Peptides against a protein of PDB entry 2AZE. Designs and how they scored, part 5

Target 1, 148 residues: chain A of PDB entry 2AZE
Amino acid sequence: AQECQNLEVERQRRLERIKQKQSQLQELILQQIAFKNLVQRNRHAEQQASRPPPPNSVIHLPFIIVNTSKKTVIDCSISNDKFEYLFNFDNTFEIHDDIEVLKRMGMACGLESGSCSAEDLKMARSLVPKALEPYVTEMAQGTVGGVF
Target 2, 101 residues: chain B of PDB entry 2AZE
Amino acid sequence: GRLEGLTQDLRQLQESEQQLDHLMNICTTQLRLLSEDTDSQRLAYVTCQDLRSIADPAEQMVMVIKAPPETQLQAVDSSENFQISLKSKQGPIDVFLCPEE

## One batch from the design tools (peptide; made by RFdiffusion4, then SolubleMPNN)

Design b1_p20_1_s1
Fold by OpenDDE base, seed 5:
Structure b1_p20_1_s1 (fold): chain B 148 residues (1-148), chain C 101 residues (1-101), chain A 20 residues (1-20)
Amino acid sequence: as target 1 above (148 residues)
Amino acid sequence: as target 2 above (101 residues)
Amino acid sequence: MLPTLKMVKSSKPRTYNFTL
């Protein structure tokens, strides 16, 4: 019947929406873990050093990274007010946002790839509210995707 | 029946989505708290050593861009053109290079 | 009017600071 068909369409729509939200939640969790882990790391490091690092030795979030071969020739045009930049490269480059950098630094504890050691998973769980811990576990196990 | 089954499925999906929304709200709240915490923001940094772990400055040129919110970024990476364009409306853009050791 | 753009060639990264 037409009614059943309509409900089936709605069912599929909801399933897709849930899937999208699951993906978004996973990313948010990774961001949270990475951020908190970074802060924790730096706090500990500064405590051990008994002072903060020199201001010109660190880059605060947010940022993006652009990297290319050192052999790549880069021409840069900058407006006087520094509101506008134009970079021209003679070869390929890579762009990474700060979250991606943090992930590659291991700040997300390998959760992003499901490559958590037992200690990594313990760390990851410790950096999220209790309500999110089960989801972190599911992410580590690669079992995310089921209907709640 | 088919109708009853579908109706039940939709209810279950609704419950699942509500749970998901709840978790998302918790997560977004935590992120907002982090963004508003002065100490956390002070400690939210990476070092040159961190950047070297991502791309070795001995082999790669590593450039860091800090731009105001809503800055427009356009990147073209093709055989004919390799370009990055940045346009800010809220303030100056800062560009940094990671030094070699 | 648009501000004047300055062309800069890439060089080795600075040793003692991040500033381009």
Scores: peptide ipSAE 0.022, ipTM 0.869, DockQ to the pose 0.031
Fold by OpenDDE base, seed 2:
Structure b1_p20_1_s1 (fold): chain B 148 residues (1-148), chain C 101 residues (1-101), chain A 20 residues (1-20)
Amino acid sequence: as target 1 above (148 residues)
Amino acid sequence: as target 2 above (101 residues)
Amino acid sequence: MLPTLKMVKSSKPRTYNFTL
C-alpha cells in the first residue's frame, strides 16, 4: 500500500512536470515560427523594394512596448548613464513583449489561439523541422496533452 | 495489479518526457541558429506600420524599449499608482516613440 | 534610492522618434 502511494505521488509529479514542459515547448515553437516568419517577411519586402528600410524606421528585436492613452501624462526619470528609467503615469498603461507583438501581427500564423486556416497551418509547418510538425498539428487542433 | 499498473504508467511517462525533451532540444537548437545567423538578426525587426497595427498612435502613445539582457522591469498598474521601473546591469536603455501617422 | 536623475514631464516621455 505504501509503495503504491509513493508511486502515485511520483506519477502525479511527473504528470505536472510534463505539463509544464508542454507549455514551454508550445511557446518555443511559437517563437520559432514567429521569428522565422518575420525574417522571411522582411527579406521578401526588402527584395521587392530592392533596398532595406531606412535605419530609423525599424526596431530590431528584442524589445518591449508600452502603450497608454495619448492623453496620459508621463513623468520620465532617467539616470545619467541611462541604466535606470522611472516612468510615472497618471493613468493605466499596457506592456507587451516582442513575442506578443509578433503574435498580434500574425507572425505565429494564428497557432497561438487555434485560429489557423489551412494556409496558416501549412506555413507554420513549413517553418519548423520535420520532427516538430506533428506537434504543430496538435497545437492547431487543440489536442496537445496526449502521451507521446 | 495496482503496483504493476503504476509501474507501467511511470515507464510510459518517462518515455513521453524523453520525447518531449528531444523536441525541446530541437526547438532550442533552431532558436540558437537564428540568433547566430547574422542575416536573420539583421532582418529581425518591426516597423512603425507593424506597431500601428497593434496600437494606433492616433489614440495610444506607443513606446518601444530596448534594454540589455538581465534588465529588471518593475511595473505597477493600479488606481493608486501607475509606474514602470527599469534597471539595467549591462548597458544603457533606449526608448523610442512610434509617431502618429 | 535612485541616483541623480533627469526628470522629463510631458504628455509623452523623452524618446528617440521613428522616422517613416
Scores: peptide ipSAE 0.025, ipTM 0.871, DockQ to the pose 0.035
Fold by OpenDDE base, seed 1:
Structure b1_p20_1_s1 (fold): chain B 148 residues (1-148), chain C 101 residues (1-101), chain A 20 residues (1-20)
Amino acid sequence: as target 1 above (148 residues)
Amino acid sequence: as target 2 above (101 residues)
Amino acid sequence: MLPTLKMVKSSKPRTYNFTL
């Protein structure tokens, strides 16, 4: 009947929406873990050094990274007010946002790739509220994807 | 029957989505709190050593871009054109090089 | 310390979007 057909369409719509939200939640969790882990690392480092790093020795979030071969020739044009930049490269480049940088630094504890050691998982769990711990566990086990 | 089965499925999916929304709200709240905490933001930084771990300046040139919110970045990476364009609407853009050592 | 990139004047932007 038409009613069943309508409900089937709605079912599919909800399944897709849930799938998208699962992906979004995973990314949010990774961001939270990465940020908190970074802050924790730096706090500990500053405590050990008994001082903060020099201001110009660090880059605060947010930022992006552009990297290319040292052999790449880069021409840069900048507006007088520094509102506009144009970079021309003679070879390929890579762009990374700060979140990706943090992940590659291990700040997400390998959770992003499901490559967590027991210690990594323990750290990851410690950096989220209790309500999120089960989901972190599922991410580490690769069992996210089902309807819960 | 089919109708009853579909109805039950939709109820279960609604419950699951509500749980997801709840978890997302918790996570978003935590991120917002982190963003609003001045001490956390003071400590939210990477070093040149960190950047070298991502792309070693011995082999790679590493450029750091700090830009105001809503800055547009356009990039072309093709066989013929390799270009990055930045346009800020709210203030100057700062670009830094990560030193090799 | 991070050195500032050397500056050259004026250009027009091109191509497809990533947002900071």
Scores: peptide ipSAE 0.027, ipTM 0.877, DockQ to the pose 0.170
Fold by OpenDDE base, seed 3:
Structure b1_p20_1_s1 (fold): chain B 148 residues (1-148), chain C 101 residues (1-101), chain A 20 residues (1-20)
Amino acid sequence: as target 1 above (148 residues)
Amino acid sequence: as target 2 above (101 residues)
Amino acid sequence: MLPTLKMVKSSKPRTYNFTL
């Protein structure tokens, strides 16, 4: 029947939308965990050192990273007001946003790759509101994807 | 029958999406709170040591770019052209180089 | 095609204290 066919199409559309929202939620959770964990780490470190780090030794979020081989030739053009930059490389480069950097630092507790130790999972859960803890657990187990 | 089953499925999917929206709102709220907390923003930083753990400065040049909101970034990475273009509308762009040690 | 250019060319990264 045409009516059933229409509903089946709608069902599939909604399933795809839900899948997209699941991905968005997972990213939001990872960002929250990473940020809170970073702040917590730095707070503890400053307390241990009894002072903030030197001003020129840290980079505050947000930022992006660009890396390339040290053998890469780089031509940089900068406008007089520093509003415009142009970098020309003679070889490939990589760009990473600050969230990716935090993940690689382990600030997301390995949750992004499902490689959480028991301690990592405990930390991750402690950095989110109670309502999100079950979802964090599912992320760690790789069981996200079911209809709930 | 088939129609009733599909109708029920769609209702269940609606409920699932509502749950997702709720959880996303919780996350968004938490992130906003972090952005509004002065102490959290003060502590939201990485060190040179952190950056060295991501890409070895002995082998890689590591640049850090801080740009104002809404800055346009254009990147081309092909066999014929390797380029990054930055255009800010709201202020100067700062570029930092991560030292080897 | 920038209005006023500051050109920096390097075959090897400069070892400056963070700021380029």
Scores: peptide ipSAE 0.022, ipTM 0.871, DockQ to the pose 0.034

Design b1_p20_1_s4
Fold by OpenDDE base, seed 1:
Structure b1_p20_1_s4 (fold): chain B 148 residues (1-148), chain C 101 residues (1-101), chain A 20 residues (1-20)
Amino acid sequence: as target 1 above (148 residues)
Amino acid sequence: as target 2 above (101 residues)
Amino acid sequence: MLPSLKMVKSSKPKTYNFTL
């Protein structure tokens, strides 16, 4: 019947929306873990050093990085007010945002790639509210595909 | 029948989505709290050593870009053109090189 | 310490966007 057809269309739409939200939630969780872990690491490091790092020795979030071979020739053009930049490279380059950098640093505890040891998982769980712990566990196990 | 089954499925999906929304709200709240905490933001940094672990300056040059919100980045990476364009509307863009040492 | 890149005066560059 037409009503059943309409409901089937709605069902598919909701399933797709849920899938998208699951992806978004996973990224938010990873971001939270990465941020908190970074802050925790730095706090500990500063406590051990008994002082903060020198200014200009650190890069505060947010940022992006661009990397390329040291052999790559880069031509940089900058407007007078520094509002506009143009970089021309003679070879390929890579761009990474700060979150990706944090992930590669291990700040997300390997949860993003399923490379989460028991210790990593314990850390990850400790960096999220209790309500999120089950989802973190599911992420580590690769079982997030299920619908609640 | 089929109608009743579909109706039940939709109710279950609604409950699942509501749970997801709840968890997402918790996450966004936590991230907001981090962004509003001055000490956390002060500690939200990476070092040159961290960046070297991502791309070693012995082999790669590492350029750091700090830009105001809403800055536009255009990147072209093809066999014929390798280009990055940055355009800020809210202030100057800062670009730094990670030292090799 | 992070050294700054040298500035080179230039005209408006071409643009297209994914936002930072």
Scores: peptide ipSAE 0.023, ipTM 0.870, DockQ to the pose 0.136
Fold by OpenDDE base, seed 3:
Structure b1_p20_1_s4 (fold): chain B 148 residues (1-148), chain C 101 residues (1-101), chain A 20 residues (1-20)
Amino acid sequence: as target 1 above (148 residues)
Amino acid sequence: as target 2 above (101 residues)
Amino acid sequence: MLPSLKMVKSSKPKTYNFTL
């Protein structure tokens, strides 16, 4: 009885870990797709323009975005060496990491939100190694979640 | 019996996890390759137009933060307090505003 | 609050713009 109980606890632990790893894998896939797609987009654009964009017109990864209403009052304290910042807002704000920005730009082909067209799915598959293609397909179909 | 069944389940779960680990390693490797590719990093950028598509500066103030690795970010977003604290250990933090146009 | 800080009170923080 005690042996079975111990194994049941271990089983549950492993199931939870697998669930977490599934989520992590999906995120990694989305990151890979988004990043490769971004690079591809920019490469193509620069080729067409025959030049890179002006340095002061682009933001390289990594970055964080903070947005709030234009009416929001912000008090900012900055250390002399710029190592420390403190922002106080009088209203709510949003924080987005660069990956989320890329997703919202469609760089993940809508795979993250179930908005993946056939063309989007084709693009997504083309941006991952063959071994990951089945998982990408499952993500698009919303069938990820089981144990292999 | 029950014990044998549980033992078998654990073995199957182990195999499943190993498969996940394999796939994750593939992903991690691909991301590492991208991070090590100078040209890819040069091309890893968004434009002001891209940022405007996320939050229109006509309605929203859009601030971009670039900080060195391991920078601490603390955010409080409640009716009582709205605050962001940044603390870098490795270098200066740069903050940019996305222009409206 | 913090040592060697510069305080900026505005509807927006003291920042650099993307386009110079």
Scores: peptide ipSAE 0.021, ipTM 0.866, DockQ to the pose 0.036
Fold by OpenDDE base, seed 5:
Structure b1_p20_1_s4 (fold): chain B 148 residues (1-148), chain C 101 residues (1-101), chain A 20 residues (1-20)
Amino acid sequence: as target 1 above (148 residues)
Amino acid sequence: as target 2 above (101 residues)
Amino acid sequence: MLPSLKMVKSSKPKTYNFTL
């Protein structure tokens, strides 16, 4: 009947929405872990050094990274107020946001690729609220995807 | 029957989504707290050493861009042209180079 | 949440009034 058809459509829509939210949650968890791990690392390092790093020797979040071959020719145009930039390259480039940089640094403990050692997983779990720990475990195992 | 089965499925999906929303709220709250914590923000940095692990300035030019929230970035990376366009609405954009070793 | 950039990949480059 029409009623059943309507419910089937709604069922499929909800399944897709849940899938999207699962992906979003995983990303949020990775961001949280990476950020907290970074802060923890730096705090420990500064404590050991008994001083903060020199100014302009560090880059605070947020940022993006652009990298290209040193042989790449770059033309840069800037507005007078520095609100607008235009970069022209003669070859390919890469763009990385700060979260991606943190992931590649290992700040997300390899959780992003399901490549966690036992120690990595322990660290990851320690950086999230208790309610999120089971989900972190599932991410490490690659078992996230089913409906609750 | 079929109707009852579908109704049951939707109820179960509703419960699953509610659980998911709860977890997302927890996570979002944690991120907000971090963004509002002055000490955490002070310690939220990477070094040029860290960036070299991503792209070594000895081999790659590494550019760091810091821009205000809601800044738009347009990137074109094709055989036709290679371009990055930045447009801020809230303030000036800062660009830095990571020095070589 | 933390501030971020909005990244857009496009085949249509935009032109602006710039100086060098």
Scores: peptide ipSAE 0.022, ipTM 0.869, DockQ to the pose 0.089
Fold by OpenDDE base, seed 2:
Structure b1_p20_1_s4 (fold): chain B 148 residues (1-148), chain C 101 residues (1-101), chain A 20 residues (1-20)
Amino acid sequence: as target 1 above (148 residues)
Amino acid sequence: as target 2 above (101 residues)
Amino acid sequence: MLPSLKMVKSSKPKTYNFTL
């Protein structure tokens, strides 16, 4: 009885660990798709324009975005070496990392929200190695969570 | 019996975890390849137009922060305090504004 | 208050514009 109880505890522990790894894998897949899709988009755009964008017109990854109302008063303190920044706002702000920006741009093909069209899913599958395609399909269907 | 069933479940979970580890290794390898590819990194950028699709500078001030890896970011967003603190240990932090037009 | 920091007060941060 005690042995069975110990194994049940271990089973639950393993299930939780697997769940965590599933979440991590999903995020990694979304990152891969978003990055590759972004690169592909920009490559095609530059080819069509027959030139790259001006150097001071783009922001390379990685980055974060902070947005707030244009009416918000911001006090900014910067160290001499620019290693430290302190921003004080008089109102609320939002922070978004580059991956979130890419997702909102549609670079993850709607896979992050289960909003993939057939064409979106085809694109997503084309941007990952064959071994990851079944998992992409499960993500699109919202069926991730089972045991392999 | 119960013991045999639990033992079998643990074996199956072990196999499932190994499969997940394998898939994660494949995925991390792909991300590493992207990070090591000079052309991919050159093309890994967004434009002001992209940023406007997220937050329109006509209504919102949009600030872009570029910082070295492992830069510490602490944010407080409450009714009484609205603050962002950045601390880098590997190099300078750059801040850019996205124009309205 | 952080030591050796310079305070810039504005309705917007004093930053660089990354557009033409």
Scores: peptide ipSAE 0.022, ipTM 0.865, DockQ to the pose 0.035

Design b1_p20_3_s1
Fold by OpenDDE base, seed 1:
Structure b1_p20_3_s1 (fold): chain B 148 residues (1-148), chain C 101 residues (1-101), chain A 20 residues (1-20)
Amino acid sequence: as target 1 above (148 residues)
Amino acid sequence: as target 2 above (101 residues)
Amino acid sequence: SARQQYIAQIQARVQKINSR
């Protein structure tokens, strides 16, 4: 019947939406873990050093990273008020946001790639509310994707 | 029948989505708390050593861009054109290089 | 262009982190 056909369409729509939300949730969890882990690391480091780092020696979030070969020639044009920048490169470059940097630093405990040791998983779980722990476990096992 | 089966499936999917929404709300709340905590934000930083671990300045130039919210970034990375354009509407843009460059 | 009229051409004027 037409009703069944309509429900099939709706079913597919909901499945797709759920899939999208799963991806969003995973990213949010990774961000939370990465941020908390970073803060924890730095807090510990500062405690050990008994002082904060020099203000100009660190980069606070948020930021963007651009990297290219040291051999790359870069021409830069900047407005007087620094509201506008134009960079011209003679070769390829890469752009990374702060979250990606944190992931590559291991701040997400390898959860982003499913490369979690037992210790990594324990750390990851400790950095999220209890309600999120089961999902973190599923992420680590690669079992996310099913319907709850 | 088919109708009953589909109806049940939709109910189950609804419950699944509600659970996801709940978890997402928890997660976003945690992120907001982090963003509002001054101590956490003070500690939310990376060092040049961290950046070197990602892209070694001995081989790669590492540029850091700090821009106000809603800054426009346009990048072209093609065989004949390599360009980054930044335009802020809310304040100046800061650009830094890691040491050893 | 109007945009370029407000842009100064620079070379190696990027700030260095923790520079002396």
Scores: peptide ipSAE 0.020, ipTM 0.872, DockQ to the pose 0.029
Fold by OpenDDE base, seed 4:
Structure b1_p20_3_s1 (fold): chain B 148 residues (1-148), chain C 101 residues (1-101), chain A 20 residues (1-20)
Amino acid sequence: as target 1 above (148 residues)
Amino acid sequence: as target 2 above (101 residues)
Amino acid sequence: SARQQYIAQIQARVQKINSR
C-alpha cells in the first residue's frame, strides 16, 4: 500500500541520516582524542625538560601542511598585505590538515584505522567522557555502522 | 504485518538517532572546552620533528600554512596544472618551510 | 632569529603581487 511505501522512504532517509551522523561523530571523537593526547604529550615533555620549547620552534594549531618532492619546483606569489598566496608546482603535491597530521603522529592512537593495541585503546578511552567509551571501543574493533 | 514492522523500525531508528545526537553534543562540548582553555591551546602544537616523522624532509619538502579563519583554499592537482591558491579575509597568511635538519 | 633556526619563512623567496 501507499502507506507502506511512504514509511519505507522515511526509513531509508533516516538510515542515511544516521550513517552521516555516525561518520561525523567518529571524526569528532578522533579530534578530541588527538587534541587531548597532543596536549598531554607536550605537557609531559615540557615538565621533563623543565622548560617550554623555544617559542619559534613549534607550530600551534590550527595549520595545514603541504608536502611535495624536494625536486618539485615551486613558484610562489604573495600579495603585499599577505592576504593572498599563489603557489604553482611543476608536479603533484599533498595537502593535509592538522587533524590528519595528528593522526599520522599517532595522536589518535590508531583508532582512525581500527588498529589499536591494548594500550592504545586504553589511552583513547581515557581521553573521552565515559559516555563515549563504548563508541571508542566499537571504532577500535571496526564494528561501528550498526544501528543502536 | 508489513505496516507494523515498518512502524517499529522507524521507532527504533528514532531512538538510535537521539542517542547519536546526545553523544555528538557531549563531544562538541568537550572540543569547545578545549578551545576555551588557554593552557590547552598553549600546549596544542607540533614540532618540526613531528613533521619529519610524517613526511621526511630528506625526500619531501614540508610547507606549513597558518591562516586566519575563513581563509579560502583552492587546490588544483591535474596532469597539466598543479596549483594552490589562498585568500584570507581576516588577516595575513603565514607560510613556513620545515628544514631538513 | 629563533624562528629561522627551526622553521624558515618562505616569504623571502616569493614574488610580490598586487592585492586583488
Scores: peptide ipSAE 0.019, ipTM 0.868, DockQ to the pose 0.028
Fold by OpenDDE base, seed 5:
Structure b1_p20_3_s1 (fold): chain B 148 residues (1-148), chain C 101 residues (1-101), chain A 20 residues (1-20)
Amino acid sequence: as target 1 above (148 residues)
Amino acid sequence: as target 2 above (101 residues)
Amino acid sequence: SARQQYIAQIQARVQKINSR
């Protein structure tokens, strides 16, 4: 029947939307963990040093990293108003946003790849509200994907 | 019947989506609170040592870009063109080079 | 300006690296 067909279409749409939201939630959780973990690390380090690091020795979020071989030739052009930048490379380069950098630093506790140790998982759980802990556990186990 | 089954499925999916929305709201709220906390923002930084762990300046040039919000970034990485374009609408763009150790 | 000087310094450093 036409009614059943309409509902089947809606069912498929909802399933896809749920899948997208699951992905978004996982990313948000990773961002939260990484950010809080970074803040905690730095707070502890500054307390131990009894002073903050020199201003020019740190890079505050947000930022983007571009890396390439030291042999790569780079030409940079800047607009007169300084609002436009153009970088030309003669070879391949990599771009990493700050979140990716934090993940590679281990700030997300390896949760992004499901390769966190027991201690890492404990840390990850401690950095999210209670309501999110079950989802963190599922992410660590690779069991995310079920219908709630 | 089939109609009843589909209706039940849709109700279950709706509940699942509502749960996801709730969790996302919690997470978004937490991130917002962090962004609004001055102390957290002060401590939200990486060091050159951190960046070296990602890409060693001894072998790689590491450039840091800090741009105002809503800055447009376009990158092309192909055999014919290797290019990064930045367009800011809200102020100047800062570029830093990570020094060698 | 100070801003222009900073940008120039960055460009100079990039060029130096390219020559290595």
Scores: peptide ipSAE 0.016, ipTM 0.867, DockQ to the pose 0.025
Fold by OpenDDE base, seed 3:
Structure b1_p20_3_s1 (fold): chain B 148 residues (1-148), chain C 101 residues (1-101), chain A 20 residues (1-20)
Amino acid sequence: as target 1 above (148 residues)
Amino acid sequence: as target 2 above (101 residues)
Amino acid sequence: SARQQYIAQIQARVQKINSR
């Protein structure tokens, strides 16, 4: 009885860990797709323009975004060495990391929300190694969550 | 019996986790390769147009923050306090405003 | 405070993209 109880505890622990890893894997896949897609887009754009964009016209990863109403009053305090910043807002704000920005740009092909067209799914599959393609398909279908 | 069933379940779960680990390793390897490729890193950028597409500066201000690794970020968003604090340990923090066009 | 000695409220230091 005690042995069975111990194994049941371990079983639950492993199930939870697997669930967490599944979530992590999905995020990693989305990141990979988003990054590769972004690079591909920009490479193509620069080729078409026959020149890179002006240096101050682009923002290289990594970065974060803060957005708020244009009517929001912002008070900013900056240290002399720019090591410390303090922003005070008079209204709510949003913070987004670069990955979320890429997702909203469609760089993850809508895979993050299961909103993939046939073309989106094709693109997503093309941006991952073969071993990951089945998982990408499952993500697009919303069928991830089972035990292998 | 019950014990035998649990033992079998644990073995199956172990195999499943190993498969997940393998797939995760593949992903991390791919990301590392991208990180190590100078051309890819050069091309890993967004434009102001991209930012406007996700948060229209006509309605919202968009602030971009580039901070060194290990930078501390604290945010408070409550009815009485709206604050963001940044503290870097490895270098200066750059903040940019995305202009409306 | 020591921290405050290095903090300046300078809105003008916030740069605009394409304005460097």
Scores: peptide ipSAE 0.020, ipTM 0.873, DockQ to the pose 0.029

